Peptides against a protein of PDB entry 4M9S. Designs and how they scored, part 1

All scores and structures are predictions.

Target 1, 135 residues: chain A of PDB entry 4M9S
Amino acid sequence: SRGLVGVECITPYSYKSLAMALQRCVEVLSDEDRSALAFAVVMPPGVDIPVKLWSCVIPVDICSNEEEQLDDEVADRLKRLSKRGALLSGKRMPVLTFKIDHIIHMFLKHVVDAQTIANGISILEQRLLEIGNNN
Below, numbering starts at 1 at the first letter of every chain, in headers, positions and changes, except where a header shows other numbers.
Peptide ipSAE was made for these designs. It is ipSAE averaged over its two directions, with the distance scale d0 held at 1.0 Angstrom where the peptide's residues are scored. Compare it between designs on one protein only; published cut-offs may not apply.
The geometry check fails a fold that doesn't show the stated peptide or that is severely misdrawn somewhere.

## One batch from the design tools (peptide; made by RFdiffusion4, then SolubleMPNN; aimed at target 1 V26 R34 F107 V111; its pose is not in this set)

Design b1_p11_3_s2
Fold by OpenDDE base, seed 1:
Structure b1_p11_3_s2 (fold): chain B 135 residues (1-135), chain A 11 residues (1-11)
Amino acid sequence: as target 1 above (135 residues)
Amino acid sequence: PRPKVLKAKLP
């Protein structure tokens, strides 16, 4: 499904209606998928982000420290979110990426705890530096 | 399990 890529102007009414719809979508998620969605707020909206970068912030419980399993589990979670309304938009070519829409991102900024956002940003920054130094 | 210190609370 194409996310709501085209809405540049949200009226107060549209925002309220969309927020209620999104709240209902969030309520029916599993705890794991809801947690993954919360951390999507740390990504810039409207940008196709590779799974490798999502794996820096999406919380997963994996039995091994294998990076390959981490990326696969993250991709599965993001894929489930992309199938749930307009929460994320996935692309497979040329590289597997996911994008958060501006509207969804704005919603998350209002509903995700501020400390969670701050922690997520800090962890993303740290892990991006580690990736950059290992190249 | 890889310890992820990330606690997400969505209302």
Scores: peptide ipSAE 0.043, ipTM 0.707, DockQ to the pose 0.095
OpenDDE base, seeds 2, 3, 4, 5: peptide ipSAE 0.039, 0.039, 0.040, 0.037; ipTM 0.695, 0.695, 0.704, 0.688; seed 2 fails the geometry check

## One batch from the design tools (peptide; made by RFdiffusion4, then SolubleMPNN; aimed at target 1 D113; its pose is not in this set)

Design b1_p14_1_s3
Fold by OpenDDE base, seed 2:
Structure b1_p14_1_s3 (fold): chain B 135 residues (1-135), chain A 14 residues (1-14)
Amino acid sequence: as target 1 above (135 residues)
Amino acid sequence: STTYKTIKVAPPPL
């Protein structure tokens, strides 16, 4: 098990101040957006992840099983999170992607329930396998 | 000591 090399995130802000600010940001989110943010912890930090992969872990309640609607709803949630400070970084070109930075990811690893993280990873792995088998 | 509220979320349905 390669120990997570502690990426010492050098922030100009004290860890305490940043953590408090992030906690406040989380507290003011809707339950839906907070859930989306929680599951963002299963993504590797610093990587531009396509919306299709985000859709594997972001919980959405849609009236249709249409994949296009799923991706759109997920994208809307991630867009809202990206507008909330530095929670996520979105890119529209060449393909719509979102990235979680190391600082936010580290924060989420401490505040998201361990079982939620484990479940999210399991779901992601399962859905990735399904995608891989169908392509 | 900053007390973090633990986010507990039900996983998305498979």
Scores: peptide ipSAE 0.030, ipTM 0.634, DockQ to the pose 0.521
OpenDDE base, seeds 1, 3, 4, 5: peptide ipSAE 0.026, 0.026, 0.025, 0.026; ipTM 0.589, 0.583, 0.569, 0.574

Design b1_p14_7_s2
Fold by OpenDDE base, seed 2:
Structure b1_p14_7_s2 (fold): chain B 135 residues (1-135), chain A 14 residues (1-14)
Amino acid sequence: as target 1 above (135 residues)
Amino acid sequence: SLEQLRARLAAASA
């Protein structure tokens, strides 16, 4: 299921042009990339998040069970998103990270299904605990 | 750090 509600959504933005631009941007994404974008809402805005942590929430349907391949697939999706306007900002050095800006994050909070957000947060928290316990 | 991230994520989820 798509994490994003339909293109038609009510946004808190006073600027119709921005909302329209974002809606159009979301609409032209592939299902996989759109799903990845939806789960970006669980990340704190303005923070450079390593791909490893993104991989905790970004759904990947078909990939090897190897962690490296999972990260690579997630990275590819996030890279594509980073090339779509201001959706994400990528940083390659010293470690590959991606950041969601506050404006985009705010937009997503209103267009992503509430249950999807809740589930994503729960999954992230669980996996972070697992990572912490293994460290 | 991971703990800092957890804290930030927790705050964001609240």
Scores: peptide ipSAE 0.157, ipTM 0.770, DockQ to the pose 0.030
OpenDDE base, seeds 1, 3, 4, 5: peptide ipSAE 0.148, 0.149, 0.077, 0.065; ipTM 0.761, 0.767, 0.712, 0.714

## One batch from the design tools (peptide; made by RFdiffusion4, then SolubleMPNN; aimed at target 1 V26 R34 S35 F107; its pose is not in this set)

Design b1_p15_2_s3
Fold by OpenDDE base, seed 2:
Structure b1_p15_2_s3 (fold): chain B 135 residues (1-135), chain A 15 residues (1-15)
Amino acid sequence: as target 1 above (135 residues)
Amino acid sequence: SSAAKLLREASEKAL
């Protein structure tokens, strides 16, 4: 496990300012997008993660059981988040992926409920195992 | 974590 080189915010002020800015960004999100962002905390920061894997943790309530529709809905949510500054970084080629940066990830670890994080990790593990067993 | 390993493996397969 490469230890998250904790980007120690050089100044408490910078951290507070950044946290306040991020909090403001989170507050203006829809409930769905905010939920998606919350579950982004379970992903390792700095890694380009395919949408398929994001779909393992991003909750989608309204979509049909069609896998393609689920991935599309997840992609749309992640895309909206990526448009909100540096919340996520999207990459379309060669495969559609999204990445959470270290700063945002650190922020989320402090503001997202610990049980939510634990549940998200558990769900991710379970679904990854299922994917692995089906392949 | 087990999740991180699985995720890396899955990512490598998906990419």
Scores: peptide ipSAE 0.273, ipTM 0.846, DockQ to the pose 0.034
OpenDDE base, seeds 1, 3, 4, 5: peptide ipSAE 0.271, 0.240, 0.266, 0.262; ipTM 0.846, 0.829, 0.845, 0.842

## One batch from the design tools (peptide; made by RFdiffusion4, then SolubleMPNN; aimed at target 1 F107 V111; its pose is not in this set)

Design b1_p16_3_s2
Fold by OpenDDE base, seed 2:
Structure b1_p16_3_s2 (fold): chain B 135 residues (1-135), chain A 16 residues (1-16)
Amino acid sequence: as target 1 above (135 residues)
Amino acid sequence: MEVSKKLLQNLKKLRS
């Protein structure tokens, strides 16, 4: 299994306009989309990350272990996040990628639980090493 | 993949 199911991003900020706006955006997300957003914290900000690498950390519960199906599900979640503007930026060409901006990343670093961050790091590291060894 | 390397580097930064 990839990632941790049931992880949520909690936004305790209510005093700054940006934080409030982001909190509102996060609150209306589905649990699965919110979880995906939480794990975006492990990605470097300002970098276009291909869906394949996102799938290394985004938790997906799928009956099939085919990477293509996993990537599709991850892409759908990231796409929904990107439609909310500030959360992620999607790029379709030349390769489907998603990017987290610095300001959102900073926000996530402060609002995502430390254990979630640690778990995400561990999961991503393990997956990346596996990919690297298999290539 | 070069992006993978960048990700790994970022992870190190997040751990610090």
Scores: peptide ipSAE 0.394, ipTM 0.891, DockQ to the pose 0.035
OpenDDE base, seeds 1, 3, 4, 5: peptide ipSAE 0.374, 0.389, 0.386, 0.387; ipTM 0.884, 0.887, 0.885, 0.885; seeds 1, 5 fail the geometry check

## One batch from the design tools (peptide; aimed at target 1 A38)

Design b1_p18_5 (made by RFdiffusion4)
Pose (drawn by RFdiffusion4):
Structure b1_p18_5 (pose): chain A 126 residues (1-60, 70-135), chain P 18 residues (1-18)
Amino acid sequence: SRGLVGVECITPYSYKSLAMALQRCVEVLSDEDRSALAFAVVMPPGVDIPVKLWSCVIPVLDDEVADRLKRLSKRGALLSGKRMPVLTFKIDHIIHMFLKHVVDAQTIANGISILEQRLLEIGNNN
Amino acid sequence: SETEEAIEEVKKLFKEAI
């Protein structure tokens, strides 16, 4: 209910809070990977979810979502790969409350909608 | 605060990228 700023203190660390640190990991990022990351906010954290359940919210056969999610986990270890039972990714929690009070307030609602939308279109496949 | 300023900088980057 306040993000990482709820716990920021003087620590042996050079950063007042972990968000100030993560700031850079996002700054060095490929412009698009900055995009895919900016959107993975609207995902469930600590939950393993498939490439296609991702192809819905991440921008551009759609494995390209996976490629971005791979660079994203290799570069700052921001996401998480889990090869089988099915090629799936996962967003941890700290790497989430970072994005919550950090991603543009609108883009949160837009991801919520673009998803409930593309979810419904997989509902129409049947 | 320093952290709020750092978060606003990241928000600006995200907005530019999107």

Design b1_p18_6_s3 (made by RFdiffusion4, then SolubleMPNN; failed a check: the pose's geometry; its pose is not in this set)
Amino acid sequence: SEFEEEVLKMRKELEELL

## One batch from the design tools (peptide; aimed at target 1 V111)

Design b1_p19_1_s3 (made by RFdiffusion4, then SolubleMPNN; its pose is not in this set)
Fold by OpenDDE base, seed 5:
Structure b1_p19_1_s3 (fold): chain B 135 residues (1-135), chain A 19 residues (1-19)
Amino acid sequence: as target 1 above (135 residues)
Amino acid sequence: SEEIRKAIERTRELLRKAL
C-alpha cells in the first residue's frame, strides 16, 4: 500500500516552478513512460523500492511473460524517468531500487486520477500477497 | 495562479491519456 507522505513545506514560488518543470518533463515523455510515472504515485515516497515491486504496478505494453524480462523493461522505464528532472532516484548496488521524491509524489497525487491511484494500490496489495504466499 | 492551474491541468490531461 501507499505509505504516509512525509511533511514537506513548499513555497508558492517553488510550487509554481515545480508545476511548470513537471509539465515540461511530462510533455516530452512517451506514453509508456507517462504511464509509468502516473503509477509511481502508488509507491510510498522516500523509500528505496526494488524493481520487482515496481513491476507489480508499472504497466508493460509488449513483453514476454517471463518475469525477468518484465523487470528489465520496468527498470528501463524507471531509469529514463530518473534522468528526466530527477523524477526518480535510482540505486544500483547492492540491489537495484528506485525512489520517488516526496515533492514529486505530492504533485502526482494532485494530477493522477483518484480512481487510478486506488486501483493501483489495490493491485499492488494483491500482488504483494501473491508474492508473500509464494515464498 | 493561472500558470500553476494550467500546468497542473495540462499534466493531468497528458497522464490521463497515457493510461
Scores: peptide ipSAE 0.531, ipTM 0.910, DockQ to the pose 0.507
OpenDDE base, seeds 1, 2, 3, 4: peptide ipSAE 0.528, 0.509, 0.505, 0.514; ipTM 0.911, 0.903, 0.900, 0.905

Design b1_p19_1_s4 (made by RFdiffusion4, then SolubleMPNN; its pose is not in this set)
Fold by OpenDDE base, seed 1:
Structure b1_p19_1_s4 (fold): chain B 135 residues (1-135), chain A 19 residues (1-19)
Amino acid sequence: as target 1 above (135 residues)
Amino acid sequence: MEEIEEAIERVRKLLKESL
């Protein structure tokens, strides 16, 4: 099933015009970039998150399990999303991070499939706990 | 929707420990 539903975004706030614009923006994304955007909903809004942590939830189909290649592929997807309207905000220094804003996050909460959200949160929580135990 | 917001808050707390 598609990570994003084709139903019009309904928010409790007066953002109808913005929601329509965002929906159109999502429709023209590649399947890979749309998938990455869907999983961005599991991240808390307004937080600059390193690429390494994004890679914990964004699905990447690569032949190699090399961490550096994984991070590079994830970074490329996030960079493309940051260039599509205001879907993400990238920061290069001190380290490469990406942030989802509250408006985009609110949009995604209403249009991303509930099972995708639940699975993404579960995976992210597990991986964050593993990182914490290894440090 | 409230369940999602609660889950996101848990993620935020875990991220603070990882950053």
Scores: peptide ipSAE 0.532, ipTM 0.907, DockQ to the pose 0.036
OpenDDE base, seeds 2, 3, 4, 5: peptide ipSAE 0.539, 0.529, 0.522, 0.529; ipTM 0.908, 0.906, 0.904, 0.907; seed 2 fails the geometry check

Design b1_p19_4_s1 (made by RFdiffusion4, then SolubleMPNN; its pose is not in this set)
Fold by OpenDDE base, seed 2:
Structure b1_p19_4_s1 (fold): chain B 135 residues (1-135), chain A 19 residues (1-19)
Amino acid sequence: as target 1 above (135 residues)
Amino acid sequence: SLAKKVAEALRKNLEKLRK
């Protein structure tokens, strides 16, 4: 299967300075966007990651069309996240990429449940192998 | 290249997350 379906992030993070603001941002996200943010923890901080790679881990429950539509759906979620504070930083040129900063990544490491992280790692590794074998 | 950088970063991050 492609990623984990229906996985939502629960953030019982205590109210501390920046964490308080981040917690509020997470709480108001849709289920789909919150799931996308949760799985962002498996991405390396400070690196511009192409949407194609994000699509390897971000769960999409319903995708009516080909891989292109999947990337578009993922991109839309990432774009929404990039508009919420400092959750993500998008870049259109030269290729559409998104980056998670170190602070957000550190936050996610502590608030995303261990099982989600473990599953995300496994899924990403599997998808990378598939990409590597196909290319 | 970006691809190489990304690949390496992904690998390293996964290793760190497992610790």
Scores: peptide ipSAE 0.540, ipTM 0.913, DockQ to the pose 0.033
OpenDDE base, seeds 1, 3, 4, 5: peptide ipSAE 0.536, 0.535, 0.529, 0.530; ipTM 0.912, 0.912, 0.910, 0.911

Design b1_p19_5 (made by RFdiffusion4)
Pose (drawn by RFdiffusion4):
Structure b1_p19_5 (pose): chain A 126 residues (1-60, 70-135), chain P 19 residues (1-19)
Amino acid sequence: SRGLVGVECITPYSYKSLAMALQRCVEVLSDEDRSALAFAVVMPPGVDIPVKLWSCVIPVLDDEVADRLKRLSKRGALLSGKRMPVLTFKIDHIIHMFLKHVVDAQTIANGISILEQRLLEIGNNN
Amino acid sequence: SAAEEAAEKLKENLEKLSE
């Protein structure tokens, strides 16, 4: 209910809070990976979820979502790969409350909608 | 594009965070 700023303190670390640190990991990022990351906010954290359940919210055969999610986990270790049962990714929690009070307030609602939308279109496949 | 707009908005928020 306040993000990482709820716990920021003087620590042996050079950063007042972990968000100031993560700030850079996002700054060095490929402009688009900045995009895919900026959107993975509206994902369930600590939950393993498929490439297609990701192809819905991440921008551009759609494995390209996976490629981005791979660079994203290789560069700053921001996501998480889990090869089988099915090629799936996962967003951890700190790497989430970072994005919550950091991603543009609108883009949160837009990701919520673009998803409930593309979810419903997989509902129409049947 | 939408991806470019999202990247620009994120840069603005990262600048605010640095302040």

Design b1_p19_5_s3 (made by RFdiffusion4, then SolubleMPNN; from b1_p19_5, 11 letters changed; failed a check: too like the target's own chain)
Amino acid sequence: SLSEEVAAALRKRLEELRK

Design b1_p19_5_s4 (made by RFdiffusion4, then SolubleMPNN; from b1_p19_5, 10 letters changed)
Fold by OpenDDE base, seed 1:
Structure b1_p19_5_s4 (fold): chain B 135 residues (1-135), chain A 19 residues (1-19)
Amino acid sequence: as target 1 above (135 residues)
Amino acid sequence: SLSKKVAEALRRNLKKLRE
């Protein structure tokens, strides 16, 4: 199994109306989808990110570690998130990508647990180095 | 392979998150 546990923390947020709406949306997510959303904080806002890169940080507990199967599971989670309001935006062509909006990203930066963010950063950095060295 | 644009965006974001 591969994965990190995403934890949200209760912190003040300047945009109360947005925070309330987003919090309600997050509360109805499954634990798996909520964890996936938490780790979206390590992605740059406004950028279409290929699923392969999402799979570097999105935790998967019980699925195969094979690359193709992992990507499919991650894609399914991201797709569900994209159907929940404005949490993510998906694009299928030319390459399957997902994008987090700036506002959502800003929200996550304040509500996602600091340790979760730190772990996500470390994992992504490591995977990027590996991918870069193998190319 | 990753495009230069995506790679740079990733690196910039990670740097900002650490600050």
Scores: peptide ipSAE 0.596, ipTM 0.925, DockQ to the pose 0.034
OpenDDE base, seeds 2, 3, 4, 5: peptide ipSAE 0.593, 0.593, 0.593, 0.591; ipTM 0.925, 0.922, 0.922, 0.924; seed 2 fails the geometry check

Design b1_p19_8 (made by RFdiffusion4)
Pose (drawn by RFdiffusion4):
Structure b1_p19_8 (pose): chain A 126 residues (1-60, 70-135), chain P 19 residues (1-19)
Amino acid sequence: SRGLVGVECITPYSYKSLAMALQRCVEVLSDEDRSALAFAVVMPPGVDIPVKLWSCVIPVLDDEVADRLKRLSKRGALLSGKRMPVLTFKIDHIIHMFLKHVVDAQTIANGISILEQRLLEIGNNN
Amino acid sequence: ELEEEVEKLLETVEKLEEE
């Protein structure tokens, strides 16, 4: 209910809070990877979820979502790969409350909608 | 567990700062 700023203190760390640190990991990022990350906010954290359940919210055969989610986990270790039972990724929690009070307030609602939308279109496949 | 996660993230940040 306030993000990482709820716990920021003087610590042996050079950063007042972990968000100031993560700030850079996002700044060095490929412009688009900045995009895919900026959107993975509207994902369930600590939950393993498939490439297609991701192809819905991440921008551009759609494995390209996976490629981005791979660079994203290799560069700053921001996501998480889990090879089988099915090629799936996962957003951890700190790497989430970072994005909550950091990603543009509108892009949150847009991700929520673009998803409930593309979810419903997989509802129409049947 | 949370403390370990924070430590791992900071080690990753430090490695990126060195690069």

## One batch from the design tools (peptide; aimed at target 1 Q23 V26 A38 V111)

Design b1_p20_6 (made by RFdiffusion4)
Pose (drawn by RFdiffusion4):
Structure b1_p20_6 (pose): chain A 126 residues (1-60, 70-135), chain P 20 residues (1-20)
Amino acid sequence: SRGLVGVECITPYSYKSLAMALQRCVEVLSDEDRSALAFAVVMPPGVDIPVKLWSCVIPVLDDEVADRLKRLSKRGALLSGKRMPVLTFKIDHIIHMFLKHVVDAQTIANGISILEQRLLEIGNNN
Amino acid sequence: AAAEEAAEKLKEALEKLEEE
């Protein structure tokens, strides 16, 4: 209910809070990977979820979502790969409350909608 | 285009975070 700023303190670390650190990991990022990351906010964290359940909210056969999610986990270790049972990724929690009070307030609602939308279109496949 | 706009908004949010 306040993000990582709820716990920021003088610590043996050079950063007042972990968000100031993560700030850079996002700054060095490929402009688009900045995009895919900026959107993975509206994902369930600590939950393993498939490439297609991702192809819905991440921008551009759609494995390209996976490629971005791979660079994203290789560069700053921001996501998480889990090869089988099915090629799936996962957003950890700190790497989430970072994005909550950091991603543009609108883009949160837009991800929520673009998803409930593309979810419903997989509902129309049947 | 949407991806660029989202990247720019995130950059602005990071700059605001640094200012704080």

Design b1_p20_6_s4 (made by RFdiffusion4, then SolubleMPNN; from b1_p20_6, 12 letters changed; failed a check: too like the target's own chain)
Amino acid sequence: SLAKEVAEALRKRLEELRKR

Design b1_p20_8 (made by RFdiffusion4)
Pose (drawn by RFdiffusion4):
Structure b1_p20_8 (pose): chain A 126 residues (1-60, 70-135), chain P 20 residues (1-20)
Amino acid sequence: SRGLVGVECITPYSYKSLAMALQRCVEVLSDEDRSALAFAVVMPPGVDIPVKLWSCVIPVLDDEVADRLKRLSKRGALLSGKRMPVLTFKIDHIIHMFLKHVVDAQTIANGISILEQRLLEIGNNN
Amino acid sequence: SLAEEAAEKLKEKLEELEER
């Protein structure tokens, strides 16, 4: 209910809070990876979810979502790969409450909608 | 287009975070 700023303090670390640190990991990022990351906010954290349940909210055969999610985990270790039972990714929690009070307030609602939308279109496949 | 706009908005928010 306040993000990482709820716990920021003087620590042996050079950063007042972990968000100031993560700031850079996002700044060095490929402009698009900045995009895919900016959107993975509207994902369930600590939950393993498939490439296609990701092809819905990440921008551009759609494995390209996976490629971005791979660079994203290799660079700053921001996501998480888990090879089988099915090629799936995962967003951890701190790497989430970073994005919550950091990603543009509107883009949160837009990801919520673009998803409930593309979810419904997989509902129409049947 | 969407990806660029989202990247710019995120950059602005990172600059606002640095100002804290």

Design b1_p20_8_s4 (made by RFdiffusion4, then SolubleMPNN; from b1_p20_8, 11 letters changed)
Fold by OpenDDE base, seed 2:
Structure b1_p20_8_s4 (fold): chain B 135 residues (1-135), chain A 20 residues (1-20)
Amino acid sequence: as target 1 above (135 residues)
Amino acid sequence: SLAKAVAEALRAQLAKLRAR
């Protein structure tokens, strides 16, 4: 299931025009970038999140056991998203992080399908448990 | 650590999403 495919922007918000603009931005994304954006809905808004944690939820079709390659691919996707309007905000220092804005997050909560949200929650929960057990 | 703080924020977010 592609979390943002065919989503009509029905927003109850005063940001109807913003929602339309965001919808247009989403529509022109690649499938991979759109998928990454969809899974951003499970992230807390307004928090600078390290790429390592983003990599826990963003699907990557890399058959590599090397975590570094995974992080690089995820970082590239997030970087592209940060260049598409206000979808994400990136910081390089002191650590490469990306943040989803509250408005964007609110938009995603309305347009991302319930199954994608559920999957993202499940994946993130599993990964956090794994990280917790390894530390 | 930053990782720990962010992890806690993530857990809080998950709880919020599950409550919906």
Scores: peptide ipSAE 0.413, ipTM 0.874, DockQ to the pose 0.034
OpenDDE base, seeds 1, 3, 4, 5: peptide ipSAE 0.407, 0.407, 0.408, 0.409; ipTM 0.871, 0.874, 0.872, 0.873

## One batch from the design tools (peptide; aimed at target 1 Q23 A38 H110)

Design b1_p21_4 (made by RFdiffusion4)
Pose (drawn by RFdiffusion4):
Structure b1_p21_4 (pose): chain A 126 residues (1-60, 70-135), chain P 21 residues (1-21)
Amino acid sequence: SRGLVGVECITPYSYKSLAMALQRCVEVLSDEDRSALAFAVVMPPGVDIPVKLWSCVIPVLDDEVADRLKRLSKRGALLSGKRMPVLTFKIDHIIHMFLKHVVDAQTIANGISILEQRLLEIGNNN
Amino acid sequence: AEAEKEVAEKLDERLKELAEE
Protein backbone atom coordinates (compact mmCIF):
# COMPACT_ATOMS: atom_id res chain seq x y z
CA SER A 1 0.00 0.00 0.00
CA ARG A 2 2.98 2.37 -0.47
CA GLY A 3 5.49 0.15 -2.38
CA LEU A 4 9.22 -0.23 -1.45
CA VAL A 5 9.09 3.30 0.02
CA GLY A 6 7.33 1.76 2.95
CA VAL A 7 10.52 0.24 4.11
CA GLU A 8 13.31 2.51 2.85
CA CYS A 9 15.98 3.16 5.50
CA ILE A 10 19.68 3.79 6.01
CA THR A 11 21.21 0.39 5.38
CA PRO A 12 24.73 -0.88 4.63
CA TYR A 13 23.51 -0.70 1.04
CA SER A 14 24.35 2.33 -1.16
CA TYR A 15 20.60 2.70 -1.94
CA LYS A 16 17.99 4.16 0.20
CA SER A 17 15.58 1.57 -1.17
CA LEU A 18 15.74 -1.33 -3.58
CA ALA A 19 13.65 0.62 -6.10
CA MET A 20 16.47 3.15 -6.62
CA ALA A 21 18.65 0.28 -7.51
CA LEU A 22 16.26 -1.42 -9.84
CA GLN A 23 15.78 1.94 -11.49
CA ARG A 24 19.03 1.44 -13.42
CA CYS A 25 18.35 -2.14 -14.43
CA VAL A 26 15.32 -0.70 -16.25
CA GLU A 27 17.23 2.28 -17.65
CA VAL A 28 19.91 0.07 -19.42
CA LEU A 29 17.09 -1.92 -20.93
CA SER A 30 16.29 -2.34 -24.63
CA ASP A 31 13.46 0.16 -25.31
CA GLU A 32 11.03 -2.73 -25.98
CA ASP A 33 12.15 -4.84 -23.13
CA ARG A 34 11.32 -1.74 -21.18
CA SER A 35 7.96 -2.20 -22.65
CA ALA A 36 7.43 -5.89 -21.89
CA LEU A 37 8.64 -5.25 -18.33
CA ALA A 38 6.48 -2.19 -17.97
CA PHE A 39 3.49 -4.41 -18.69
CA ALA A 40 4.24 -7.60 -16.73
CA VAL A 41 2.87 -5.57 -13.76
CA VAL A 42 -0.58 -6.78 -14.48
CA MET A 43 0.48 -10.38 -14.00
CA PRO A 44 0.07 -12.57 -11.07
CA PRO A 45 3.28 -12.78 -9.07
CA GLY A 46 4.67 -15.92 -7.52
CA VAL A 47 2.53 -17.69 -10.02
CA ASP A 48 3.77 -19.71 -12.92
CA ILE A 49 1.93 -18.65 -16.08
CA PRO A 50 2.38 -19.71 -19.80
CA VAL A 51 3.88 -17.91 -22.82
CA LYS A 52 0.43 -17.44 -24.36
CA LEU A 53 -1.07 -16.08 -21.12
CA TRP A 54 1.83 -13.66 -21.60
CA SER A 55 1.42 -13.04 -25.38
CA CYS A 56 -1.71 -11.18 -24.31
CA VAL A 57 -0.25 -8.25 -22.37
CA ILE A 58 3.45 -8.01 -23.80
CA PRO A 59 3.74 -5.78 -26.91
CA VAL A 60 5.18 -6.14 -30.54
CA LEU A 61 4.05 -17.66 -34.18
CA ASP A 62 4.39 -15.68 -30.89
CA ASP A 63 7.41 -16.93 -29.12
CA GLU A 64 8.83 -13.45 -29.42
CA VAL A 65 7.13 -12.80 -26.09
CA ALA A 66 9.33 -15.56 -24.69
CA ASP A 67 12.46 -14.09 -26.22
CA ARG A 68 11.76 -10.78 -24.48
CA LEU A 69 10.92 -12.55 -21.22
CA LYS A 70 14.26 -14.42 -21.57
CA ARG A 71 16.41 -11.23 -22.14
CA LEU A 72 14.42 -9.78 -19.28
CA SER A 73 15.42 -12.58 -16.90
CA LYS A 74 19.08 -12.69 -18.23
CA ARG A 75 19.46 -8.87 -17.84
CA GLY A 76 18.95 -7.89 -14.26
CA ALA A 77 17.32 -11.19 -13.44
CA LEU A 78 13.93 -9.57 -13.47
CA LEU A 79 11.69 -12.44 -14.61
CA SER A 80 12.11 -16.26 -14.21
CA GLY A 81 12.29 -19.16 -16.67
CA LYS A 82 10.99 -22.66 -15.89
CA ARG A 83 11.49 -24.94 -18.86
CA MET A 84 8.87 -27.71 -18.38
CA PRO A 85 5.99 -28.81 -17.72
CA VAL A 86 5.30 -26.11 -20.30
CA LEU A 87 7.48 -23.15 -21.34
CA THR A 88 6.37 -20.67 -18.64
CA PHE A 89 7.65 -17.54 -16.91
CA LYS A 90 7.05 -15.97 -13.58
CA ILE A 91 7.28 -12.60 -11.98
CA ASP A 92 8.65 -12.57 -8.49
CA HIS A 93 7.14 -10.15 -5.83
CA ILE A 94 9.80 -7.42 -5.20
CA ILE A 95 10.26 -7.12 -8.86
CA HIS A 96 6.51 -6.49 -8.88
CA MET A 97 5.95 -3.75 -6.11
CA PHE A 98 8.70 -2.09 -7.91
CA LEU A 99 6.62 -1.80 -11.04
CA LYS A 100 3.27 -1.09 -9.22
CA HIS A 101 4.14 2.39 -7.86
CA VAL A 102 6.58 2.89 -10.79
CA VAL A 103 4.78 2.02 -13.99
CA ASP A 104 2.52 4.79 -15.43
CA ALA A 105 -0.82 4.78 -13.51
CA GLN A 106 -2.83 4.50 -16.76
CA THR A 107 -0.77 1.66 -18.25
CA ILE A 108 -1.82 -0.44 -15.25
CA ALA A 109 -5.50 -0.06 -16.16
CA ASN A 110 -4.69 -0.60 -19.86
CA GLY A 111 -2.94 -3.85 -19.16
CA ILE A 112 -5.85 -4.96 -17.02
CA SER A 113 -8.23 -4.26 -19.91
CA ILE A 114 -6.03 -5.60 -22.84
CA LEU A 115 -5.85 -8.75 -20.89
CA GLU A 116 -9.47 -9.24 -19.84
CA GLN A 117 -10.03 -8.56 -23.54
CA ARG A 118 -7.60 -11.07 -25.04
CA LEU A 119 -8.67 -13.53 -22.39
CA LEU A 120 -12.23 -13.19 -23.70
CA GLU A 121 -11.09 -13.76 -27.28
CA ILE A 122 -9.62 -17.14 -26.21
CA GLY A 123 -13.08 -17.56 -24.75
CA ASN A 124 -14.48 -17.18 -28.27
CA ASN A 125 -12.19 -19.89 -29.74
CA ASN A 126 -14.67 -22.34 -28.31
CA ALA P 1 6.64 0.81 -32.41
CA GLU P 2 5.14 4.17 -31.54
CA ALA P 3 3.14 2.70 -28.67
CA GLU P 4 6.23 1.00 -27.29
CA LYS P 5 8.14 4.29 -27.44
CA GLU P 6 5.31 6.07 -25.58
CA VAL P 7 5.27 3.46 -22.91
CA ALA P 8 9.13 3.69 -22.59
CA GLU P 9 8.95 7.44 -22.23
CA LYS P 10 6.24 7.24 -19.57
CA LEU P 11 8.33 4.69 -17.63
CA ASP P 12 11.41 6.92 -17.85
CA GLU P 13 9.37 9.83 -16.50
CA ARG P 14 8.16 7.73 -13.59
CA LEU P 15 11.72 6.57 -12.84
CA LYS P 16 12.86 10.23 -12.75
CA GLU P 17 9.95 11.13 -10.50
CA LEU P 18 10.95 8.24 -8.20
CA ALA P 19 14.56 9.51 -8.07
CA GLU P 20 13.31 12.99 -7.19
CA GLU P 21 11.19 11.73 -4.34

Design b1_p21_7 (made by RFdiffusion4)
Pose (drawn by RFdiffusion4):
Structure b1_p21_7 (pose): chain A 126 residues (1-60, 70-135), chain P 21 residues (1-21)
Amino acid sequence: SRGLVGVECITPYSYKSLAMALQRCVEVLSDEDRSALAFAVVMPPGVDIPVKLWSCVIPVLDDEVADRLKRLSKRGALLSGKRMPVLTFKIDHIIHMFLKHVVDAQTIANGISILEQRLLEIGNNN
Amino acid sequence: TEEEEEVAEKLEERLEELEEE
């Protein structure tokens, strides 16, 4: 209910809070990977979820979502690969409350909608 | 492409605002 700023203190670390640190990991990022990351906010964290359940909210055969999610986990270790039972990724929690009070307030609602939308279109496949 | 650029700019603005805080 306040993000990482709820716990920021003087620590042996050079950063007042972990968000100031993560700030850079996002700054060095490929412009688009900045995009895919900026959207993975509207994902369930600590939950393993498929490439297609990701192809819905991440921008651009759609494995390209996976490629971005791979660079994203290799660069700053921001996501998480889990090869089988099915090629799936995962958003950890700190790497989430970073994005919550950091990603543009609108883009949160837009991801929520673009998803409930593309979810419903997989509902129309049947 | 344009939409991704807009999102990237908004994210940069939010990171700057985080640094200012």

Design b1_p21_8_s4 (made by RFdiffusion4, then SolubleMPNN; failed a check: the pose's geometry; its pose is not in this set)
Amino acid sequence: SREELEKVIERTRELFRKAIE

## One batch from the design tools (peptide; aimed at target 1 V26 H110 V112)

Design b1_p22_2 (made by RFdiffusion4; failed a check: the pose's geometry)
Pose (drawn by RFdiffusion4):
Structure b1_p22_2 (pose): chain A 126 residues (1-60, 70-135), chain P 22 residues (1-22)
Amino acid sequence: SRGLVGVECITPYSYKSLAMALQRCVEVLSDEDRSALAFAVVMPPGVDIPVKLWSCVIPVLDDEVADRLKRLSKRGALLSGKRMPVLTFKIDHIIHMFLKHVVDAQTIANGISILEQRLLEIGNNN
Amino acid sequence: EAEKEAAEKLEERLKELAEELE
């Protein structure tokens, strides 16, 4: 209910809070990976979820979502790969409350909608 | 285009957040 700023203190670390640190990991990022990351906010954290359940919210056969999610986990270790039972990714929690009070307030609602939308279109496949 | 816009918005928000945390 306040993000990482709820716990920021003087620590042996050079950063007042972990968000100030993560700031850079996002700054060095490929402009688009900045995009895919900026959107993975609207995902469930600590939950393993498939490439297609991702192809819905991440921008551009759609494995390209996976490629971005791979660079994203290789660069700053921001995501998480889990090869089988099915090629799936996962967003951890700190790497989430970073994005919550950091990603543009609108883009949160837009991800929520673009998803409930593309979810419903997989509902129409049947 | 959408990706560029989202990247720019994220950069602005990161700068605003850095200032708030200073």

